Peptides against a protein of PDB entry 4CIC. Designs and how they scored, part 8

Target 1, 148 residues: chain A of PDB entry 4CIC
Amino acid sequence: KVSTKGHYGVQAMFDLAQHFGEGPVSLKSIAERQGLSEPYLEQLIAVLRKAGLVKSVRGAQGGYILAREPRDIKVGDIIRVLEGPIAPVESVSQDDPEHSLKFDFSVTKSVWEKVKKSIEEVLDSITLADMLKDAEEAQMAQGYMYYI
Target 2, 147 residues: chain B of PDB entry 4CIC
Amino acid sequence: KVSTKGHYGVQAMFDLAQHFGEGPVSLKSIAERQGLSEPYLEQLIAVLRKAGLVKSVRGAQGGYILAREPRDIKVGDIIRVLEGPIAPVESVSQDDPEHSLKFDFSVTKSVWEKVKKSIEEVLDSITLADMLKDAEEAQMAQGYMYY

## One batch from the design tools (peptide; made by RFdiffusion4, then SolubleMPNN)

Design b1_p8_6_s4 (from b1_p8_6, 4 letters changed)
Fold by OpenDDE base, seed 4:
Structure b1_p8_6_s4 (fold): chain B 148 residues (1-148), chain C 147 residues (1-147), chain A 8 residues (1-8)
Amino acid sequence: as target 1 above (148 residues)
Amino acid sequence: as target 2 above (147 residues)
Amino acid sequence: SGSILTLF
């Protein structure tokens, strides 16, 4: 499950990528642009900062920046930080003793491992720089539709 | 999310595939082999039956069978029946009004669409017949390790 | 505890 946490985390990181090189961005401005609650964004940014994907800048013009260039941050890196290892099937939380996966069928496990690998390959193939490029291309395409 | 429902649904369908051609299998026997509760399996089988992936056979030797050959049932078909469309990110359930996805950024959506497509391609590339073959190969490999 | 990716 890419939770809401993973989804919003990628949005927040993409916002920081769009402002990369412009200096530190306030959490308030990210929250407003991305339609996120500021308290929720604070939690996401705290995790991303601890993982070394985001840096905090202090002072009157303080805020947050990407810790690395957009090309050096994969979507997979963001998801792994926020969600942990990419799992295609919910591990039955230990809390439902009745639905303990008693029979970890090797064959069904192999299906989920193939799905996992495929998800990882996709998410590791997409950088924040690729997302920036896609956004620019989409904006250009919209611009052309207004001229036709 | 392939929920527990999707996971156990694939297990139950695989059990029916292993017994394909042997006649109807009781829910009790599937539940025992797959380590599932019988009431939970009944719910899964009801959905799978309604979708036309499973048939019910009535009588003293009654039970369930696959409605189609194992080669004609993709894992993707089972997952779509049980979970609906393969979604790589939780749709924020409408019940959390504070976390309404207000900004459906086209770019983030495109990332998730790429992941969705990749998952669909994998799940649609695997049939119950492929799973049967993998199980046979695994059993043969175990047999060779004992010699 | 592996979380399943549910995208859309």
Scores: peptide ipSAE 0.121, ipTM 0.810, DockQ to the pose 0.198; fails the geometry check
Fold by OpenDDE base, seed 5:
Structure b1_p8_6_s4 (fold): chain B 148 residues (1-148), chain C 147 residues (1-147), chain A 8 residues (1-8)
Amino acid sequence: as target 1 above (148 residues)
Amino acid sequence: as target 2 above (147 residues)
Amino acid sequence: SGSILTLF
């Protein structure tokens, strides 16, 4: 499962992509559109900004913008920033010495590495630009159904 | 991340695959080889047995066996039994009505559906027989390095 | 407590 953090992070980044080129968007506006609490969104945006995916614009019309074009931001980039490296298995936290997976059986590890690679390939194949295109196609399809 | 339950479940099932055709294996023996607590393994085996992936053999030489050949058990089958359907996003627990993901934006949902499909394809492409073969190849490669 | 494959 993508964590709530990863999910909401992708939603917030997609909201910024929809407004790309229109100027800075307020956190309040993003929070309202995406159904997020403003304090939670502030935490997400702080991480995304530190990673260089989002820029803060200062002033009366201040807010946030994407730091790069939507085509230059992969979903995988957003997820890695918010959640860290994709780990298909919970790395046995080094902190529980008793449940040290002593037998990191090379074979079971290889299964999870294949899963990791597959997830990474999918997430790295989807950009915010691809998501924008999918949204446009979905809107057009709905528009055609209302006219028939 | 695969949960600890999924991870240990695959390990336990792989241990049973390594002993397939040799008769029943005790939970104690599996727990010792896989570094699992016996009580935790009992919970895993109970679920796997209920799903028909494992059989219990009764008697003095009783224990557990795979219910099917290793080639007929996918890693995906084990994971689905232990963890349920692969959900790439936490379904917002219906219990917090306020954080109802009201905008299940079709587009963001489609991203997670693509991830789900990819994971399912990988896990359904790997059988316990494939894992056995990989283990044999790894052992042979190590054996050749010692000569 | 469904230990769902937490991808993350």
Scores: peptide ipSAE 0.141, ipTM 0.819, DockQ to the pose 0.629; fails the geometry check
Fold by OpenDDE base, seed 2:
Structure b1_p8_6_s4 (fold): chain B 148 residues (1-148), chain C 147 residues (1-147), chain A 8 residues (1-8)
Amino acid sequence: as target 1 above (148 residues)
Amino acid sequence: as target 2 above (147 residues)
Amino acid sequence: SGSILTLF
């Protein structure tokens, strides 16, 4: 499971990408559109802002914007900021150096490292711009189904 | 995180693969070698046995064996048996059909589906036989570093 | 303590 934090973080960043260039978006409006609690979204946005993925704009029309263009933000960047490094398994403590457990641990570890690498490659291959394009294509496809 | 269940399940199945053809292995011996509690291993083995990945042998030399050759058991098979289908995100309930939430849900869902597919491809590309080979290669490499 | 993407 991508944590709820990672999942909702990608949703919130995608919402900001959909409004990129339109000015600041309020947390309330993001929360309403994404079905998130505003207090939970505040925590996510605080982390994303500290990492330099989001900017806060002050004033009556204040809110949040992407700090970079959607093409310059990978899904992997969002996940790493919110979740830290992708660890497919907890490193069971390396603490017992003496037991025969080392070899079995090494082979199983290599399996999980392959899984990690594969996840990282996928998440680093998808930008917010790619997600915007996919959304546009999906909207166009739905629009055509209503005309048939 | 591969759950503790998935992780230890793969370790237990790999231990059985290392002893494949040598006869039944006791749960106690697997637990000792893998650093697992015997009661926890019993729960894992019960699930793996029910799924037909492990067989129980009765008697004084009783224990467990792989139900198939190591080449015929993918890591993905073990994980699916123990964890069920790989779900990268909980499906937030589809229950509110009327709200504008559908589109954002579809694009984010596609990201997680790509992640799911990638994980499945990796786990289905690795057999217990591949893991045995990797272990042998690692042992040979260590043996050569000592000479 | 790094938040592990719990895949399962």
Scores: peptide ipSAE 0.149, ipTM 0.824, DockQ to the pose 0.188; fails the geometry check
Fold by OpenDDE base, seed 1:
Structure b1_p8_6_s4 (fold): chain B 148 residues (1-148), chain C 147 residues (1-147), chain A 8 residues (1-8)
Amino acid sequence: as target 1 above (148 residues)
Amino acid sequence: as target 2 above (147 residues)
Amino acid sequence: SGSILTLF
């Protein structure tokens, strides 16, 4: 499962992508549109900003913008920033040394590595621009349904 | 992440696959080989048995066997039995109705559905027989490195 | 604690 953090982070970044080129967007407006708590969004944006995916603009018309074009931001980039490396298996916390039976059974590890690679490939294949396109196509499809 | 349950479940099923055709394997022997606690393994095996992936054999030479051939058991089958449906996003537990902001934003959902599908495809593409083959190939490669 | 994508 993508954590709530990853999920909402992608959602917030997508909101910024939808407003790309329109200038800075307030956290309040993102929170309202995306149904997020503003304090939670502040934490997400702080991480995304530190990672260079988002820029803060100061002033009366201040807020946040994407630091790069939507096509230059992969979903995988957002997830790696928020969640860290994609790991398919919970690393048994080293804290119980006795039951850390090192049976790093190479074959089972290879299964999880294949899963990891597959997830990374999917997430790295989707940009914010792809998401924008998908949203536009969905809106057009809905529009056609109202005209029939 | 695959939970510890899913991970150890696959490991236990793989152990049973390695002994397929040799008769029943005791939980103790699986636990010892795989470095699992026997009580934890008992819980896993109980679920796997109920799902029809494992059979219990009674008697002095009793224990557990795969209920099907290794080629007929996908890793995805094991994971679905132990973990349930693969869900890429934590469903916000319904318990806090107020913050269940229903913004099931269709586009973000589609991203996670793509991830789900990809995971399912991978896990359903790997059988216990494939894992056995990979293990054999790895052993052969190690054997060649010592010569 | 990096919230790892808990796939499962």
Scores: peptide ipSAE 0.139, ipTM 0.813, DockQ to the pose 0.192; fails the geometry check

Design b1_p8_7_s1 (from b1_p8_7, 4 letters changed)
Fold by OpenDDE base, seed 5:
Structure b1_p8_7_s1 (fold): chain B 148 residues (1-148), chain C 147 residues (1-147), chain A 8 residues (1-8)
Amino acid sequence: as target 1 above (148 residues)
Amino acid sequence: as target 2 above (147 residues)
Amino acid sequence: KSILTLAA
């Protein structure tokens, strides 16, 4: 389960991507559009800023912008910043001394490593630019449904 | 994060696969070999049995066996039985009435659906027979390191 | 019940 933090972090970053090039957006504006609490968003943005994914702009028209172009930000980058490395299983303490147990653990571990790799590949294959494109395509599809 | 339940469920099923054809094994024996608590294993086995992945054998040599051949049991089947469907994100209540929010939610939802699909594909591509083969290969590799 | 909990 992607944590709420990861989920909302991706939403917030996507909102910033949608407004990329339009100047800084306020946290309040993002919170309103994404249905997020402003305090929660502040925490997310603080982490994302520290990681260099978001920039703060000062002034009357201050707010936040993406620090990089949408094409240069993977969903995987956002998730790693917010959640850390993808760990599909808890590190079962390897402390079981029996050799047979170690072997069985190794085989099961390989299953979870395959799952991890698969998730990483998916998340690293999707950029904010890809998400923007998907959004545009969906808008066009909706527009056509109203004209039929 | 695969739950402890899913993790240990796969371990228990793999243990049963390693002993497939040797007759029923006791829960105690599985617990000892896999480093699991017997009470926890009882809960797992009960669910797996109800789902038809495991059979109980009665008698002095009683215990549990796989209900199907290892090749006919996917890791995905075990996980679905124990955890239910793979849900990468909590169902964010779609109740946000604003059309823009719905759209953004749809795009983000698609990301998580892709993740879900990928996980399902991986888990459904691995059988207990595949795991047995991997174990055999690892044993052979260890045997060669001693020469 | 979610299989993958990305624990923060």
Scores: peptide ipSAE 0.088, ipTM 0.800, DockQ to the pose 0.227; fails the geometry check
Fold by OpenDDE base, seed 4:
Structure b1_p8_7_s1 (fold): chain B 148 residues (1-148), chain C 147 residues (1-147), chain A 8 residues (1-8)
Amino acid sequence: as target 1 above (148 residues)
Amino acid sequence: as target 2 above (147 residues)
Amino acid sequence: KSILTLAA
């Protein structure tokens, strides 16, 4: 499961990718475009910045930019930064000892490991550049539907 | 993320698969072997039974059996029964309106759909029979390490 | 509740 944090993190990073090369983008503008609360976005951006995926630019035209080119940022990188390792099974919160996975049965573990690997492969195969391309293709397809 | 419910559901179904053909298994015995609470297992089994993956056998030697052969039950089937459709993103609980996914941005949605498809393909490629085979192979490998 | 919920 990608958490809301991961979901919104990918949205915010994609917004920054769409504006890559245009200079710094304000958190307010990202929040407005992506339908996010500004305080929540601040928390996400703080984590992403600490991980070196985003840079802060200071000044009157300050804001945030991608720290790397969109082609050099995988969706998997964003998710790992925000959520940690991709875990296909919700770890029973340590707080419910009754539901502690007492039996890490090796065979069931192998199923989840296969799922994990599959998720990782997908997320690591998609860059922000791929997402930009998909967005452009979708826009072109919509444009053609208006001409028919 | 597979929930605890999905995880334990697969464990319980796998336990029933290991005993397939041996007759009904008590919930108590499954709970003991799988390290589950019996009340929690009762809830899981009730859902699995309603979905037609498990059958209840009544009587002194009553209990539960798989309703189908292990080869005819995919891990994906178990997960869908217990958790519903495989959704790669946690739906923002409706209870936090401030975090409502207001912007279903099509491109981000496509990423999640790709992940969903990948998960479904994996889970639908694994049957309880495959899990049984893997367990047997693991046991044989352990047996050879003792020689 | 879906196990792997990728937020759309």
Scores: peptide ipSAE 0.087, ipTM 0.800, DockQ to the pose 0.197; fails the geometry check
Fold by OpenDDE base, seed 2:
Structure b1_p8_7_s1 (fold): chain B 148 residues (1-148), chain C 147 residues (1-147), chain A 8 residues (1-8)
Amino acid sequence: as target 1 above (148 residues)
Amino acid sequence: as target 2 above (147 residues)
Amino acid sequence: KSILTLAA
């Protein structure tokens, strides 16, 4: 499963993409629109900023912007920043030595590597620009349903 | 991530596939070969048995066998039995109400649905028979490197 | 942290 952190990170980045070119957006406004706690969003944005996906703008009209165009940010990039490398299997935490016999049987490992590759390919094929386009198409479709 | 339960479940099922047609295998022998605790393996096998993927054989030469041929068991079937439906996003545990505002934004949901579908397609494309074949090929390749 | 934690 993508963690809650990854999920909310993608939502926050998508919110910034929707406002790209309109200037800095406040954390408060993002939190309100995305249904996130402001303190939690601050932590996410701090990580994304450190990774160079987001920039902070200082001043009275300060806030956050995407550091790159939406087309140049993949969902996979966001996930890797927030969660690290895509791992299909939970790393057995070292702390339980009795169950930690990591018999990494080569064949089972190959299965998980195939899963990993598939996930990476999907996430790396979707940009924030693609998500913006999908949102516009969905809004148009809803608009047409109200007129029918 | 596939849970440890899913990972070890696939290993245990693969061990049973390697011995398919040779008769029942003891839990102890599976646990030893796969580096699993016997009590943990008992729990896994109980779930797999209840789902009809494994059968128990009683008697002095008793143990466990695959309930179907290796070609008729997908990795996806094993994972669904052990972990439930493949969910690409962690269900926010209900316990922290302040963070539980599941704003399931439709577009982000679509991303996760695409990921889910991709995982399902991969796991449903791999059978225990495919894994057996891959193991044989790997052993042959190692054998050729020693010559 | 594994991205795809299958919820146990």
Scores: peptide ipSAE 0.086, ipTM 0.801, DockQ to the pose 0.622; fails the geometry check
Fold by OpenDDE base, seed 3:
Structure b1_p8_7_s1 (fold): chain B 148 residues (1-148), chain C 147 residues (1-147), chain A 8 residues (1-8)
Amino acid sequence: as target 1 above (148 residues)
Amino acid sequence: as target 2 above (147 residues)
Amino acid sequence: KSILTLAA
């Protein structure tokens, strides 16, 4: 499962993408639009900023912007920054040394590696620009339904 | 992440697949080979049995067998039985009604649906028979390195 | 309980 952190991180980044080129967006405005708590969003943004996906702008009209164009940010990049490497299986906690007969059955490991690769391929195939296009198409489709 | 339950469930089912046609296997023997606790394995097997993926055989030589041929059991079937439907995102707990402005952003939801579909396709493309073949090939490759 | 819980 994508953690709540990853999910909300993608939502926050998408919000910033929707406002890309319009200047800095306040955390408050993102939080309101995305239904996130401001303190939680602050933690997400701090990580994303440290990773160079988001920039802070100082001043009275300060806030946050995407550090790169939406086309240059993959969903996979966001997830890796927030959650680390995509692991399809929870790492069996190293802490129980006695049951740590890590019979890493090579065969079962290969199954999870295939799952990992598939997830990575999907997430790396979707950019914030792709998400913007999808949103625009959805809005246009809704607009046509109201006029019929 | 596939839960520990899903991971060990696949391992246990694979162990049963390796012994398919040889008769029933004891939980103890599976636990020993797979490095699992017997009580934990018992819980997994109970779920798998209820779902009809495993059968219990009674008697002195009793134990467990696959209920179907390895070719007729997908990894996806095992995972769905143990963990339920593959969901790429944790369902935002329904319990906090106030923050439950589930702005299900249709666009973000579509991303997770694509991930879900991809995972399902992979897991449904792999049978226990495929895993057996891969294991045999790996063993043969190791055997050739020793000669 | 969804399979895809990316454990942190």
Scores: peptide ipSAE 0.083, ipTM 0.795, DockQ to the pose 0.235; fails the geometry check

Design b1_p8_7_s2 (from b1_p8_7, 4 letters changed)
Fold by OpenDDE base, seed 3:
Structure b1_p8_7_s2 (fold): chain B 148 residues (1-148), chain C 147 residues (1-147), chain A 8 residues (1-8)
Amino acid sequence: as target 1 above (148 residues)
Amino acid sequence: as target 2 above (147 residues)
Amino acid sequence: KSALTLAS
């Protein structure tokens, strides 16, 4: 599962993408639009900023902007920053060192590696620009339904 | 992440696949080969049995067998039985009902649906027979290195 | 509870 952190991180980044070129947006405004707590969003934004995906703008009209164009930010980039490497299996190795019989079941490992690769390919194939396009298409479709 | 349950479940099923046609194997033998605790394996096998992926054989030489041929069991089948539907995102909705602002971010949901589909396609493309073949190929490759 | 979580 993408953690709540990853999910909300993608939502926050998407909100910033929707406002890209319009100047900085406040954390408060993002929190309100995305249904996030402001303190939680602050933590997410701090990580994203350190990773260079978001920039802070200072001043009275300060806030946050995407550090790159939406087309240059993959969903996979956001997830890796927030969650680290995509691991489809919890590393059995960390918690019980004694029964860490590293049975390197090479075959089962290969299954999970295939899953990992597939997830990475999907997440790296989707940019914030792609998400913006999808949102626009969805809005247009809804607009046409109200006029019928 | 595939849970430990899913991971060990696939390992246990693979062990049963390796012994398919050889008769029933004891839980003890599976546990020893796979590095699992017997009590934990019992829980896994109970679920797999109820789902019809494993059969119990009674008697002095009793134990467990695959209920189907290895080619007829997908990794996805095992995972769905043990873990339920593949959900790439934790449903935010369950734990905090008050802040469950169901902002149906339809767009973000679509991303996770694509991930889900991709995972399902991979897991449903791999059978226990495929895993057996991969293991055989790996053993042959190792055997040739010793020579 | 679907156990396939991408969460670390």
Scores: peptide ipSAE 0.214, ipTM 0.835, DockQ to the pose 0.217; fails the geometry check
Fold by OpenDDE base, seed 1:
Structure b1_p8_7_s2 (fold): chain B 148 residues (1-148), chain C 147 residues (1-147), chain A 8 residues (1-8)
Amino acid sequence: as target 1 above (148 residues)
Amino acid sequence: as target 2 above (147 residues)
Amino acid sequence: KSALTLAS
């Protein structure tokens, strides 16, 4: 499962992608459109900014923009920034000595590695530009349903 | 991430697969080989048994066996039994009304659905028989490095 | 800790 942080991070980045080329977008406007609290969004944006995925623009028309074109930002990039590396197995925290996964059987590890790779491949195959395209196609399909 | 429950469940099922055809295996022996506590393993096995993946054999030589051949048990089957449906996004528990994902944007959902599908495809593509084969190949490879 | 969990 993607955490709420990852989920909302992708939503926020997608919102910025939808407004790419229109200039800076305020956090307030993103929060309103995406149904997020501003404080929560501020935290997300701060992380994304530090990672170089978002830029802050200062001034009266200030706000945030994507630091790169939507085609150059993968969903996987966003997730890695917000959640860290994709780990397919909950790392049994080394802190509980009793549940030390003593026998990390190589075979079970291989299963989880395959899962990890698959997730990474999917997330790295989807850009914000792909998401924009999908959104446009969905909107067009809905529009046609209202005209029939 | 697969939970510890899912992880250990797969390990336990794999242990049973390694002993498939040899008769019932005691929980104690599985626990010892897999580094699991017996009580924890009992809970896992109980769930797996109820789901029809494991059978209990009673008697002096009693224990547990796979209910099906290793080739007929997918890793995905084990995970679904132990963890439920694969959910790519943490369901914001409906209980916090403030974080009601009001705008489940269809587009973001589609991303997570793709992730879900990918995970399911991987887990459903791996059987216990595949794991057995991989283990055998790994053992042979290690044996050749020592010669 | 990676927040991507398969656990429901």
Scores: peptide ipSAE 0.206, ipTM 0.833, DockQ to the pose 0.666; fails the geometry check
Fold by OpenDDE base, seed 4:
Structure b1_p8_7_s2 (fold): chain B 148 residues (1-148), chain C 147 residues (1-147), chain A 8 residues (1-8)
Amino acid sequence: as target 1 above (148 residues)
Amino acid sequence: as target 2 above (147 residues)
Amino acid sequence: KSALTLAS
């Protein structure tokens, strides 16, 4: 599962992508559009900024912009920044220290490694530009349903 | 992430697969081999049994066996039984009810659906028999390093 | 309860 942090992070980044080239977007406006609390969004944006995915623009018309073009930001990049490495299995050591996975059997580990690789491939194959395209296509499809 | 429950469930099922055809295995023996507490394993096995993946054998030499052949049990089947449907995103509603994902934008949802599909494809492509084969190959490879 | 949680 992608954490709430990862999920909202992708939403926030997608919002910034939708406004890419229009200038800085305020945190308030992102929060309103994405249904996020502004304080929570501030935390997300702070992490994303530190990772160089977002830039802060100062001034009266200040706010945030993508630091790179939407085509140059993968969903996988966002997830790795917010959540760290993609781990398909919850580390037993964190949730139940008493149940130390003494025997991470190599075979079960290999299953999770395959899952990890598959997730990474998917997330690294999707850019914010791809998401923008999908949104446009979805809007066009909805527009056609109103004409039927 | 697969929960600890899912992870240990796959381990327990794999242990039963390794002993498939040898008769019933005690919970104690599985727990010892897999580094699980017996009470925790009992809970896992109870769920797996109810789902028809494991059978209980009664008697002095009683215990548990796979209800189906290893080739007929996918890792995905085990995970779905223990954890429910594969969801790549934590439902925001469970962890932070105040942050209702009001706008599950269709586009972000589509990303997670792609991830879900990918995970399902992987987990449904791996059977306990495949895992057994991988274990055998790994053992053979280790054996050849000693020569 | 959803199984695969990628949450760190």
Scores: peptide ipSAE 0.178, ipTM 0.834, DockQ to the pose 0.225; fails the geometry check
Fold by OpenDDE base, seed 5:
Order: sequence, then C-alpha cells, then structure tokens
Structure b1_p8_7_s2 (fold): chain B 148 residues (1-148), chain C 147 residues (1-147), chain A 8 residues (1-8)
Amino acid sequence: as target 1 above (148 residues)
Amino acid sequence: as target 2 above (147 residues)
Amino acid sequence: KSALTLAS
C-alpha cells in the first residue's frame, strides 16, 4: 500500500509537471490545487528536493519546478524517494531478535519478491509525461476545458 | 506492503498445504514449524476458517486442514481474506471530511489502480500448489549440493 | 487497516 506520503508526493509532482516550462510554482498554489496542507507539502517537497527531483527558485516569483523533464521522472522514482525501497511485506523489524523471522521461508519470500517486482515494473513504466498525456486525454473526453 | 498478518497467514496456509491429505494438524505444530506465536495463529486461523479456507477437525486427533485442495487456493484469496481488498494507497479515512481527498485526481487514481491490478494478478497467479512445487524444487536443489 | 501498505 502506497502511503499517504507517496500518494500526495505523486500528486504534487504531477502538479509541477502540469506547470513544467511555465516557471516556478508556489507551494501555496500546489497545495490549493491538490487539496493538500501547505505544511505537509513543505515536508514532501523538502524530501523531493533533496533527492534532486525538484528545484527551488528564489525571488518574488520564486517557488518550485521539476528538476527533470516529466518524461525523465518515473512514478517509481517518486515513490522510492518518499517511501524507500518497495517492500511488499512489512519487514518484521530485524531489531526484535525474538520476532526475527529466522525461518525466512524461502518459498514465501519468493512470493513477496514476485509482488515487489511487479509493483516496481508498473511504477517504473509510468512517467509524469505519461500522466500528463492521460490527463489531456481525459480532459478531451470530458469536454471540460480546464481553464488553466 | 502486505501486513505481517498477510505474511503469516500465507505461511500458515502453506504449512497446512504441506500436510494436506495427512489429516488435521494442530495449531501448536504449525506455530512451532512456522515460528509463530500460537495465540497469533489462532486469530489468523479463526479468520481463515470463517472465510472457508480452513476447516477445523474436532477430537483427539483434532486440528486444522485446508478446506480446499492447494491448487484451488490462491495467495490472493488468502490475502483478501486477511487484509481485505488490495488497496495500493492508504485510503485517507473517509471519516475526516476535511481530508476527504475531494480531488480524487482521476489520473493519480489510475496509477494506483494499475498497481492494484498488477498486485492482484501476481497474487492470483500463485496457488498453494505452486508454492509446494517451488518448495520441492528447492529441496531437490539443496539435496544435490550435499552430494 | 489496509493490508498492502507500501508504507516505509
């Protein structure tokens, strides 16, 4: 299950993708459009910036931009930055020796590895550019001119 | 991420699959073999039994058996019973109206739906019989290393 | 609590 952090992170990155090439976007504007709290978004953006997916622009027209083109950012990249490695099963904390799943039963582990691989393949197959295209297609189908 | 509940549930069901046709297995024996606490296993088995994946046998040789053949139980069936529907994203609790993601942004939702579908396909493609076969193959491979 | 939490 992608956490709320991952979900909102993808949403925020997608908002930045929609404005790619238009200059820096304020966190406030992203928060308003995406229905996110600004403080929460600040935390997400800080992580994304540190990972080099987002750039900050300073000044009166300051804000944030994608650090790469939308086609060069996979959903999987965003998720890995925000959530870490995709773990299909909650790793029983290695730190509790009693619950150290000593019997890493090789067969059950292989099931979860297959799940992991499948998730990774899906997330790595979708770029922000793909999402933009899907949004455009949906807008055309709905006849709703999103007045940007 | 499959919860510990899902993980241990699959492990317990796999143990029952390994003993399928041998009669009922005690919860204690499953717990010992799988490294699970018996109380935790009791909770899992109760849910699995209610869902019709496991049967209880009463008596001196009582215990649990799979309710179906291993080939007729998918990993996905076990996970759905224990965890509910596969949700790729934590549903923001509908109960907090302020955090009701009103903007179920159709595009982001579609991403998670693709993830969900992929997970479901994988989990539904693996039966307990497939897991048994994989275990047998692994044992044979280890046996060849000792010779 | 939804099971497949890809939560870190």
Scores: peptide ipSAE 0.184, ipTM 0.840, DockQ to the pose 0.227; fails the geometry check

